Peptides against a protein of PDB entry 8HF1. Designs and how they scored, part 63

Target 1, 320 residues: chain A of PDB entry 8HF1
Amino acid sequence: NVMLYATKPTEVMVSFPHQEQVLTVTRLISAEIEKFYVSLDLMNIGVQPIRRSKSLQCLRDPSKKSFVKQLFNDFLYQMKEYGIYAASIAIISLIVEFDIKRRQAETLSVKLMHRTALTLCEKIRHLLVQKLQDMTYDDDDDNVNTEEVIMNFSTPKVQRFLMSLKVSFADKDPKDICCLVFVERRYTCKCIYGLLLNYIQSTPELRNVLTPQFMVGRNNISPDFESVLERKWQKSAIQQFRDGNANLMICSSVLEEGIDVQACNHVFILDPVKTFNMYVQSKGRARTTEAKFVLFTADKEREKTIQQIYQYRKAHNDIA

## One batch from the design tools (peptide; made by RFdiffusion4, then SolubleMPNN)

Design b2_p14_1_s1 (from b2_p14_1, 6 letters changed)
Fold by OpenDDE base, seed 4:
Structure b2_p14_1_s1 (fold): chain B 320 residues (1-320), chain A 14 residues (1-14)
Amino acid sequence: as target 1 above (320 residues)
Amino acid sequence: MKPLSYTPPELIPE
């Protein structure tokens, strides 16, 4: 019972200015994805043979087009919420997924659909990398992973998050750190993980202090569709965090399924707390003495965020 | 975008 042993963490809020990234590159990428959706809707891929494999997901996307649109919509969300640097990492995950789907395609039409999606992802990757290189005088791909580039091409939310990590953990003993970072979406875990690896490597005060890992919840998909590799990786990630080989874990709504994670001294909520359950479960992991529960909010949503936390505190006290 | 300056977290009062 997670509720009974709650040392009340110190609840704090970090505000950030609401800046829409008015970059020409983001508008161009959005327009290219919209053009692709028009072409995708016109594409005849035929009736896919319904292999009677019990997966409800194959029933939801008989055209396999909705899954393609979902991945690009998730990418557009990453670009908007975290910035073009995070988007340059997120697009690689789409490239990998579409290449797998292209190789697994049972029909030429489905193979062509995934190839067209892959070609668009490579174009988007090039546009993003070129924009990151505009700050670098040298065309060297390694030069885009500096602290300066990461900060300049991240949203105000991500900038405040990275600064909060730097101030909280600079030159600390890695053994004294047990940090959770909560994000809303499954794909964000991997994107923020890649961003944190590059940021930690570019930040001397953090290089030997923070060892990040990520955990993705069990897909509501039958355990048969989770690749054996994904399940092994999730078990390894949890074990590394338990053993102290990783001291920062990025996770989504994973805690609802009773994954036993140790008591943490820091819990960062990078995305808005949308549910009472998310509030109670995430706060319930900040159990050490002097534990911090850190929320990130846009300045325009500051008052609404405070009122929502008061409502959740009241509801928690009425149940406890 | 220019990087923001560090701002300390605000305490959410009880």
Scores: peptide ipSAE 0.411, ipTM 0.912, DockQ to the pose 0.808
Fold by OpenDDE base, seed 1:
Structure b2_p14_1_s1 (fold): chain B 320 residues (1-320), chain A 14 residues (1-14)
Amino acid sequence: as target 1 above (320 residues)
Amino acid sequence: MKPLSYTPPELIPE
């Protein structure tokens, strides 16, 4: 029980300016997705056979259209919250998912729906990559993975996060680092992982210092949908982190199941702390004497964030 | 976007 640990990590906050300006490419992509939703609503995909999949999700989305919309909505959220560089990674995950769904399609109409979604994802990918290439002299896709491109096309929150990692871990011994990064959503773990791999590889001071991994919280609702591959990956990632072969772990806040993770010296909360349980569980991982618990907040929400932390501290002390 | 300058973390007071 994480609540039993009387750990007093140093709680710190990193502020970032609110980004009010939406890039033209982001507006164009959003408009293309909205046009796609109109076309998707008009698509007749027939009555899907209620497959005996025990998942509540198949009961919730008999048309499979809601799932398609969910993936694009999740992408739009990532593009907004993390920036167009993160979006260029996130769109690949959609391409992979829709290609799997296209191949698994039992009907021509469902196959066509996923094909249309794929065509849109490829268009979005092209628009994002072209925008990243605006800062590169060479049309090589590898040239978009520079520290400069990553920083310039990331949101202020992500920029502050990357800078905080660089300052915290530059030229340190990898063995002295045990870092957790908490994000709100499952899909964000993979996106931020891909971003961090590219950032670390482009940053000499971090290349041999940080070895990232990611894990997605078990969706308790659907253990049957976790591919054997995803479960193997999660076990491997946790083991690598336990063995010190990985020293940075990206986690979804949906860690309802107490992942027995080692005592960490750094815990970064990249997304807002929405619940007391998330606060206690994440803070309870910062268990070393010099452990840091780092929050990221918009400047406009700084006071609200501080007050929320005070409320959580009070509530925690009343239970301890 | 212009990259931000580094800002040190602020201590959240007890």
Scores: peptide ipSAE 0.420, ipTM 0.914, DockQ to the pose 0.781; fails the geometry check
Fold by OpenDDE base, seed 2:
Structure b2_p14_1_s1 (fold): chain B 320 residues (1-320), chain A 14 residues (1-14)
Amino acid sequence: as target 1 above (320 residues)
Amino acid sequence: MKPLSYTPPELIPE
């Protein structure tokens, strides 16, 4: 039980200005997704063939259209919360997912739906990459992955996070680093992982210092073949982190589900701490001597965040 | 957007 260990990490807060990236490109992308939703609602995907083993309720799989909308809503959230650079990474995950679903489609109508979604993702990718290239003189895709481009096209939260990593870990021995990064949503793990790979590669002080991995929470929805691959990948990522082959792990609620990781010296909470359980479980991983527990908060939410942490501390002390 | 300047972490008081 993580709660039984009297962990006294140094709790610190990094504030960032609340600045919405009001870019023309983000408005255009949002409008294209909204137009796509109208088109998607008009699509007749027909009655899905009932596989013999699942009950009569599967007749209309609103779940297929719902899943498509969920992925785009998750993308829109990433673009808003992390910026257009993170969105350029996130859109690749949607492209891969829709291409898999297109190939696995049991009907022509479902195949067409996923093809239309994929075509929109490619358009969004082009719009994002073009916007990243506006800061680079060269049309080379590698030039969009610089520290400068990443920083300029990331939200203030992500900028403060990356700066905090750079200051915390520049030129350190990778063996002395055990870092967790908590995010709220499972899909954000992949997005922030891709962003960190590019940031670390573009930052000389971090290239041989940080080796990131990510964990994605179990997908409760479908025990299908995708879930087996995800489970294998999770086991491998956790093992690499345990073996010291990775020293930074990006996590969502996975650690709340009882996945045990080693005691860490740094825990970063990139997204707001919404629950007492998240606070206790994440803080409970910062167990080494001089461990740091780092919160990120918008300046406008600073006072509310402090009060919430005091409530969680009190509640934790009342049960310890 | 210009990148933000670094701001050191603030200690959350006890």
Scores: peptide ipSAE 0.427, ipTM 0.913, DockQ to the pose 0.770
Fold by OpenDDE base, seed 3:
Structure b2_p14_1_s1 (fold): chain B 320 residues (1-320), chain A 14 residues (1-14)
Amino acid sequence: as target 1 above (320 residues)
Amino acid sequence: MKPLSYTPPELIPE
């Protein structure tokens, strides 16, 4: 019995400078969201009908206001971590979500709350698009999706990620590519997917080479919160990746137990590896010959990242 | 911001 030594992937690290993007537009957007939170706290949305699962005592279900604040906090995180170009895509997802919630509103007060949130999202979208247009001579919305605009308005982390994709996959055969991209947050999957579509379309060497897809991990809290549409979309996305119709998959969780995905030749970890489980499961997808496992780290966190990887390697060898 | 120059990936030693 030749024990086929499972070829361990080559583990590599890409460093990026820690730059706090202090743009006037990001400060203005943050201040507008803070003003909106003060107004939101003063809104009387009435008694919310208690969904049976939480104890009788929460007469005021802050869940509707809390959910609005969660979406804006996730947007602020994406703007900080990925840049204002990624934020211009992320805000569209908030617009869609608040319009759905406005239409589904059971009361006039809840409808008004979601309408006010939607009006703020449209204002934020205009501020972001106007800032992207500062580099373009022509007022055409399509001119903001160039490689130059994407790179100039992305964080150092995202710039290094896009450069690493270009160098890794330029002019390659699409059939020879099986790539995973791991991100920390669910909403980041959609944002980075939209950014990659525009980047691939603007980069001739990646046109017809990379076909991205995304998958959001199942919400561990309740399968009932996943819309039937989201479950159908996840099934379709996984099938496209299995069939080779998509060759780059963005995911926020390790592809759950029972989602068999083919052996990948590239695994990119865009966000910090925070857990041993994330390390083992993501690395365990890089199974082809000459597979690469690529980490992104700030220069200031480089030594800490290396030490954390050594601890995870040791812990993995002690279990194997 | 000006785009960063490309930096090659570093091998993480064993």
Scores: peptide ipSAE 0.400, ipTM 0.906, DockQ to the pose 0.782

Design b2_p14_1_s2 (from b2_p14_1, 5 letters changed)
Fold by OpenDDE base, seed 1:
Structure b2_p14_1_s2 (fold): chain B 320 residues (1-320), chain A 14 residues (1-14)
Amino acid sequence: as target 1 above (320 residues)
Amino acid sequence: MPPLSYVPPELIPE
């Protein structure tokens, strides 16, 4: 019961300028996805027989078109919220998913749909990588993973987050670090994990200091949808974090289940705190007064965020 | 875009 401890971490806020990175490449990618949606709506994939496989999702989307659109919408969200560099990592997850779905396709029409989606993802990947390479004189893929490229192609939010990590953890003993990073969406965990791996590797002050892991929240809707691999990964990631083999854990806000994660000295909330439950659960991981609870807010939303935190503090004190 | 400068975190008042 996370509520039992009156956790009084130091609550701090990092503001960032609300700049939409309106790059030509992001407009091109968005337009290509929109054109794809028009083509997708015209695709006759047939009514898939409702195979009684207990997966509620197959019952909800007999066409599988909504799932395809959801993945691209999640990608567009990541590109907008985290930037082009994060998008270059996020698109790989779509490529993997659509390749799996293409191979698992029961019909030629569904196979073709996933193939078309995959072809679009490869085009998007190429556009993103090309844009990252515009800052590099050398065409080698390794040159896009520099601190400079990561920072220049990340949103102001992500830039402030990375700088906050660097300042907070530079030259510290890895054993003294227990950091949580909360994000809203499941897919963001893996994207930010990949970004952090590259950032840490490119940042000498962090390379031997931070060891990140990620945990995807259990979709409460169906434990049957978690691949055996995802469940093994989650267990391994949690165990590594408990054992101190990882000192930074990226989590989605859907940590509804009592993942007994140790008390952390740093909790970063990368995305807006949308619910009281998210506030209490995330703050409840920072159990000491020396622990930092770090919120990220756009400058325009600063006052609203402060007021929301006061409401959550009040509501928490009324329950305690 | 040029990277932002570091800004220290602000304490959220009690």
Scores: peptide ipSAE 0.418, ipTM 0.914, DockQ to the pose 0.792
Fold by OpenDDE base, seed 4:
Structure b2_p14_1_s2 (fold): chain B 320 residues (1-320), chain A 14 residues (1-14)
Amino acid sequence: as target 1 above (320 residues)
Amino acid sequence: MPPLSYVPPELIPE
């Protein structure tokens, strides 16, 4: 129970400018997804055979259309919150998922629906990669994974986050680092993991310093649909972090599920802290005064963020 | 756009 520890980490805030300018490519991608939603709503996929599997997912989406929309909405969120570079990684996860769903389709209509979604994802991937290549003279896909491209096509929030990592950890001993990165959404963990792998590999001062891993919470909606591979991978990721073979863990809501992670010297909160529980659980991983609890906020929301932290501190002191 | 410059974290006062 993390609430029982009187944790007093150094709480710090990193401000970033609000990105007002929407790139033409992001508008085009959003319009293509909206056009796809209109087409998806017109698709007659019929009554799907209810597999008697007690999975709550089959109860929530009998048409399997809401799940397709959820994945594209999560992609649009990642593109907006983290930028075009993060979106180029996020779209690959959608491609993999829709290809699996296409192969698992029991009806021709469902197979066609997932194929249409997959075709849109490939178009989006091409538009994103082409935009990343605008900074490169060579048509080589590997050339888009430079520090410069990552920084230029990331949101101000992600730029400040990456710079904070570089300054905090450049040329340090990997054994002295225990870092947590909290994100709101499950899909963001994998996206930020892929971004960090490429950033660390492109940054000489970090290549042999940071070894990232990610962890997603258990899928409360369908424990049966968590592949045996995903569950094995999650256990391996936690074990690598416990053993010190990984020193940076990206996680979403994992602390509510009773997963004990060691005390960390850095905790980064990449997304807004929306609940008191998230504040206490994430802060509770930074147990010493020398540990840093780092928040990221837009300049326009700076005062609101500070007031929210004061309210959470007060509420924590009243319960402790 | 050129990337942002580094800005040190601001301490959130007690």
Scores: peptide ipSAE 0.426, ipTM 0.914, DockQ to the pose 0.769
Fold by OpenDDE base, seed 2:
Structure b2_p14_1_s2 (fold): chain B 320 residues (1-320), chain A 14 residues (1-14)
Amino acid sequence: as target 1 above (320 residues)
Amino acid sequence: MPPLSYVPPELIPE
């Protein structure tokens, strides 16, 4: 029980300006997704055979359309919360997922639905990449993965996060680093992981210093083949982090579920702390001497965040 | 827009 450990990390806050990246491209992408939802609702995917139910009743599986909408809603959230650069990585995950689902489709109608979703993802990818390229003056080196491009197309929150990493870990010994990064949503782990890989590769002071990994929460909904691969990935990522082959781990609520990781010297909370359990579990990982617990907050939410932390501290002390 | 400048973390008082 993490609550039994008297962890006294230094709790710090990094503020960022609340600026929504309201670009024409983000509006266009959102409008294309909304148009797609209207089209998706009109699609007749027919009756889907329920393989495992003994009932011969083929039901229309609304879950297939719901899943498609969930992935695009998750993408829209990432684009809003983390920026266009993060969205360019997030869209690749949707492309992979819809291509898998397209190939696994048992009916032509479901195959067509996933194909249409995939076509939209490719259009979105093109729009995002084109916008990233608009800042690269040099026609010849289309490397959209520079520190400058990453920073310019990231939200203020992500910019402050990346700068905090750079300042915290520049030119340090990789062995002295044990960092956790908490995010609210499971799909954000992979997006932030991809962003960090590119950022670290583009930042000389972090090259060979930070080796990121990510853990995605178990999808309890579908015990299918995907869940086996996810479980294998999680085990490998955790093992690499334990062995010191990775020194930065991006996590969602997975660590709240009792996955034991080593004592860390840095814990970054990239998204708002929404629950007392999240506060206790994440803070409880910052157990080394001089451990830091770093919160990110919008300037407008600074006071509210401080008050929430005081409430959580009080509640924690009342239980200890 | 140019990227934000670095801001040092603020200590959350005890």
Scores: peptide ipSAE 0.426, ipTM 0.914, DockQ to the pose 0.795; fails the geometry check
Fold by OpenDDE base, seed 3:
Parts: C-alpha cells; sequence; structure tokens
Structure b2_p14_1_s2 (fold): chain B 320 residues (1-320), chain A 14 residues (1-14)
C-alpha cells in the first residue's frame, strides 16, 4: 500500500492596501438608497392574499419590503468591496429581479413598490455608467469594458486578484487550468463572473485561455424559492466545468452543500476566510501536485490572517 | 486612481 501522501497545496498570500474609495458617486448612491428606505417604510402594501396558513400572514408584508432592502444592501456591499465597475454589473441583476417581481405582483401597491425600486436602479445604473465614461473620450457604452476602465474602477483587492489571474494564466493551455474562485456572498458570484467575462475579453493574453462559469449556493431559504431556471443553470455550469468546457469556476458556500467538483490546480479565496469549514473545504479542492491556495488580505489584517491560518492548520491536523 | 503595481504572492510559513 503506497500511502499516496496527498500533496498539500502551496499556501500563498497576496496583500492589498486598505483604501476606502470615498467617491462622490458612491455617497450620492448611498444617500438615494437611504431616501428610498424612508419612502419604502411609509408605503402601505396592504394585507397580501392568503394562499398559506394564518400564522404566516403577518410575516409576508415585512418579507416583501425586507427582500427589497436585502437586494439594495447586497448591492451596497458589492460597490464597497469590489468597486464601481463591479457595481455597474451588480445593478443589472437588481433591475432583472425587480422587473420580474413587478410583473408577478398580485396587487397594485406591490406593483408600485417594485416599480419605484426599479426606477431607483435605473438612476443608479446611469450614475455608475456616467462615472465609468469619465475616463473615455468616446460616448459608446462598449468603451467602458476596457482593461484600463476595469482596473481603475475596481477596489485594490479586485485589482490584485485580476493581476494574479493575468500572471498565473497568461498564454497557458486551457486544458492545464482548473481554477476555483471562492467568494462569501451568492450575489458576488454573478457580479465577479460578469467582471471576469469583460476582463478576459479585454486582455489578449487571457482570451481563449480562461472560460469562466459561476455557481450559486443553494438559498438557505427553502428550495421552493430557487427558480427551476437557477437549478438548471447550476447543473449546466457544473457539467461544463467537469467536461473541461469551463476551466474557472466562481463559487460561494457551494462546497458546503456537497457539490463534488474535480481536483483543481488553483484555488483563489477572494474574500476573508471566516470559518474553519470554508478553509478545509476550499483548500481540500487544491489536490494536484503543483496546486496553489491563494488568499487575499488587506495589509492591516495581514498578521491576523496569518494567525488565523495557523489556528486552522492546527485544528485540521488534530482531526486528521 | 492609477492601478496598483503587481506584488508577487508571499509564502505562508509552516
Amino acid sequence: as target 1 above (320 residues)
Amino acid sequence: MPPLSYVPPELIPE
């Protein structure tokens, strides 16, 4: 019995400066969302028609306003953590969600609430696109998707991530690449996927080298709220990654849900490792002989990150 | 802001 010593991945860290990008546009957007929350709290959306038991009725009206606030809070998080360029992609997802909900609205008051949210999203989209165009001399919307615009309007974390991808994968054979990118939040998967599509298309050395996909973790909410379309997309994305038709997969907590993904040669952790389970599961996917496990940390959190990794290594060795 | 310079990854010591 040759004990195949499972080759431990090389654990590396990329530091980035902690810059709070306080742009005028981000302050304006935050203030418009806060004004909208005040107006939303004053909206009477009425008692919704009961398809299920009496006890769930009182929770339904708060749930629809709460969901609208959750989407905007998630958007504000994306804008802060990933930058204005990522926010310009994230806002499109909100527009799609609010348009679907506007069409599905059973009451005029709920339809009006989703219409008001949609109007705010279109205003935010315009403010973001206008700010991206400040670097372009040409009024064409397609000119905002350049490597230069993406880099200038991304946070230091995202800039270091994109540079690490370019250096790691420039001019490589697509077949030799099996890459995972872990993010904390479900909505970040779609946002970073859209950013990577535009970045790869704008970067000649990565064109035809990287083919990204994304996988969204199951909603901690009942599997009944996952659209049949989202479940079909997840199955298709996993299959494309298994078949080698995609070589970069963006994941949230998907590995915690028992989704079996192949052994990878690169694992990028874009967001802070907050749990022991996230560390073990993500590191456990870097199983090839030359596998790299790459962490991103703010310079101010570098020492704390190293100490946390030592604690996780110790805890993992005590269980193994 | 101008993009950051590339910084190589550092090895996390054992």
Scores: peptide ipSAE 0.400, ipTM 0.908, DockQ to the pose 0.767

Design b2_p14_1_s3 (from b2_p14_1, 5 letters changed)
Fold by OpenDDE base, seed 4:
Structure b2_p14_1_s3 (fold): chain B 320 residues (1-320), chain A 14 residues (1-14)
Amino acid sequence: as target 1 above (320 residues)
Amino acid sequence: MPKLTYTPPELIPD
């Protein structure tokens, strides 16, 4: 019973300005994805042989086009919510996925579809990297991973998150840190992990202080479709966090499935708290003395966020 | 670039 022994964490909020960074590059990328969707809808890939494998995943678009659109829609979400630096990391995950799907394609038409998606991802990657390099006088790809570039090409939310990490953890003993970072989407875990690796490496005060890891929830997909590699990696990530070899864990709604994670002294909620269960479960991990529960909100949504937290506190007290 | 000033977290009152 996770609820009974919770020391109430200090609940705090970090506000950030709602700046839609209207970059020409983000508009260009969105327009290229929209053009690709038109071409994808016109593409005849034939009826895929429905392997009668009992997995409910066969109910997703027999054309496999919906999966391609889902990955690009998730990418567009990462670019909007976290910025173009995070998008430059997110696009690599799409490249890897489309290359795997291209190699696994049973038909020439499906192979061509995934190849066309891959070509678009490489174009998007080039546009993003070129825009990150516009701040660097040198065309050196290593120069785009500086603290300055990461901060300048991140959304105000991510900027405030990174600053909150730096102020909270600069020059601390790694053993005194047990941090959770909650995000809404599965793909965000890996994207924010890559961003944090580069930020920590570029920030001297954090290099030997924070060791990040990420955890993706079990897909509601049959355990048969989780690659043996993904399951091994998830087990390893959890074990590293339990053993103290990682002291910052990025996770999505993973805690609903009863993953036993140790008591943490910091819990960051990077995305809006959409459910009472998410509030109770994430807050319920901040159990140490002086534990902090940190929310991020746009200034325009500040009052609505406060009222939502009061409703969740009331509902929690009525059940406890 | 404008130095992003750290804004301390606001306490959500009880």
Scores: peptide ipSAE 0.399, ipTM 0.868, DockQ to the pose 0.622
Fold by OpenDDE base, seed 5:
Structure b2_p14_1_s3 (fold): chain B 320 residues (1-320), chain A 14 residues (1-14)
Amino acid sequence: as target 1 above (320 residues)
Amino acid sequence: MPKLTYTPPELIPD
C-alpha cells in the first residue's frame, strides 16, 4: 500500500486590523438607498399577472421589489467588506442589471421602478468616482485606477490580499501559477475580478504574471435571470483556466456545485470559511507539493478562526 | 483608509 501521502497544503493565516470606513460618502450613499426604499415601498406596481412560465418568479417576488432591494443590500455589503474602490466597480453591475430589467419591463410601472433604481445607481457612481478623484489632481478617469488609489480606498482585508498576491507572485513565471480565490457571494466574484484587473495593470511586477478570470455558480434563486451570455462566459472562463490561459480564478461556492478545476498551488480564502464542506473542498484544490492555503481573518476573530480550523482539521482526519 | 504595511502570513500550527 503506497500511502499516497497527499501532501497537505501549508495552511497560513493573514490577519488584518478591523477598521470601519467611517467616510461621509458611505453614510450619504446608505442614506440615499434608505430614502429609495421608502419610495420603493410606496410604488404601486400592481399585481403581476401570473403567467404559467413565470409562476416560480411570481411566487418568489410577486412585486419585483425584493430583488431590487437585494441588489442594493449586496452593494452595501460589498462597499463595507471590500471598500469604496470595490464599490465603484460593483455599482456598474447594478447599472447593467437595472438597464436590462428596465428594457425587459412588461408594464410602465415596473419600467419606472427600474428607471428610478438606475438613476440612484448613477448618483452613487458619481459620488464614488468623485471620492476616488479626491486623491488625484488629474480629471482623467484612468488616474483613479492607480495602485495607490486602489490600496487607499480598499478595506484592510483587501489591502492584505493584494499585498499577499504581490509578494507571492511578483516577477514569477505565469506557468508556475495556479491560483484560486474563494469569496462567499457570487456578485463579489465580478467585483474582485474588476479590482484585480485594475490592480494588475497598475502593478508592473504582476502585469505579465497574473491573468485573472472569475467563475460564478448557478443562480439557485433565479436560473431564468442567468442570461445565455453569462452561462457561455462561465464555461469559457473555466476552459481558459483549464488551458492555462488564465492562472488566477475567483470563485464562489462553485466547488459545492461539483465544478472540477485543476490542482492549484495557491488557494486564497478571502471571506470567512462558514462550512466544513467549504473548508475540505477549497483545501482539496491545493494539491501540489508546495501548495499554500491562505486564510484572511480580522485580528479580533483570529483566535476563533484558529479554533474553527482545528475543529475542521480534526473532523477531516476522522473521515480520512 | 491608511495603507497598511506588509506582514508575512502566520503559519497555522498542526
Scores: peptide ipSAE 0.424, ipTM 0.915, DockQ to the pose 0.791
Fold by OpenDDE base, seed 1:
Structure b2_p14_1_s3 (fold): chain B 320 residues (1-320), chain A 14 residues (1-14)
Amino acid sequence: as target 1 above (320 residues)
Amino acid sequence: MPKLTYTPPELIPD
């Protein structure tokens, strides 16, 4: 029980400026997705056979259209919250998922729906890559993975996060690092993982210092949809982190199941702390004497964030 | 987006 640990990590806050300006490419992509939703609503995909999948999700989306919309809505959220660079990684995950769904399609109409979604994803990918290339002299896709491109096409939150990692871990012994990064959503784990891989490779001071892994919380609602591959990956990632072969773990806040993770010296909360349980569980991982618990907040929400932390501290002390 | 400058983390007081 994480609540039993009387750990007093140093709680710190990193503020970032609120970004009000939406890039033209982001508006164009959003408009293309909205046009696609109109076309998707008009698509007749027929009555899907109720597959005997025990998942509540198949009962919720008999048309498979809501799942398509969910993936694009999740992408739009990533593009907004993490920026264009993160979106260029996130769109690849959609391409992979829709290609799997296209190949698994039992009907021509469903196959066409996923094909249309793929065509849109490829268009979005092209628009994102072109925008990243605006800062590169060479049309080589590898040139978009520089520290400069990553920073310039990341949101203020992500920029402050990357800077905080660089300052915290530059030229340190990898063995002295045990870092957790908490994000709100499952899909964000993979996106931020891909971003961190590229950032670490582009940052000499971090290349041999940080070895990232990611873990998606088990979606308790459908253990049947976790591919055997995803479960193997999660077990491998946790084991690598336990063995010290990985020293940075990206986790979804949906860690309802107490992942028995080692005592960490750094815990980064990249997304807002929405619940007392998330606060206690994440803070309870910062268990070393010099452990840091790092929150990220918009400057406009700084006071609200501080007050929320005081409420959580009070509530934690009333239970301890 | 403009590249931000580094700012040190702020301690959340007890």
Scores: peptide ipSAE 0.419, ipTM 0.913, DockQ to the pose 0.795
Fold by OpenDDE base, seed 3:
Structure b2_p14_1_s3 (fold): chain B 320 residues (1-320), chain A 14 residues (1-14)
Amino acid sequence: as target 1 above (320 residues)
Amino acid sequence: MPKLTYTPPELIPD
């Protein structure tokens, strides 16, 4: 019995400078969201009909206001972690969500709340797009989707990620690429997917080489909150990746138990590895010969990241 | 703007 030594992936780290990009536009957007939260807290949306599953005592379902605040807090996180270019894509997802909720509103007060949130999202979108246009010297080309604009308005982490993709995959055969990109948050998958579509289209060496897809992990809380559309889309995305019609998959959770995904030759961890389970499951997808497992870390967190990886390697060897 | 220099991946030692 030749024990096929499972080829361990090459573990590599890409360091990036810790720059707090404090743009005037990001401060203005944060201040407008804070003013909106004060106004939102003063809004009387009335008694919400209690969905049967939560105990009788929550007469005021703060869930509708809490959900609005969650979406804006996730947007503020994406703007900070990925930059204003990524934020210009992320805000479109909020616009779509608030328009759906405005149409589905059971009361005039709830309809007005979602309309006010939508009006703020449109204002934020205009502020972001205007800032992206400030670098286009030629008044004639409204195209904010150039490689230069994407790179200049992305955080150092995202800049190093995009450069690592370009160097790793420039002019390669699409069939020889099986890449996973792990992110921490569900909403980041859609944002980074939109950014990658625009970056690949603006980068000749990656055109027709990379075909991105994304997958949002199942919401562990309730399968009932996943729309039938989201489940159909997830099934289609996984099938496209299995069939080789997509060769780069962005995911926020380790592809759940029972989603058999092909052996990947590249695994990128865009956000910090926070758990042993995330480390083992993401690394366990890099199974081809010469597979790479790529981490991104701030320079100030480099030593802490290395020590955390050694702890995870030790813990993995103690279980194996 | 200064051209962002490519940072090569560093091998994490065993």
Scores: peptide ipSAE 0.385, ipTM 0.861, DockQ to the pose 0.651

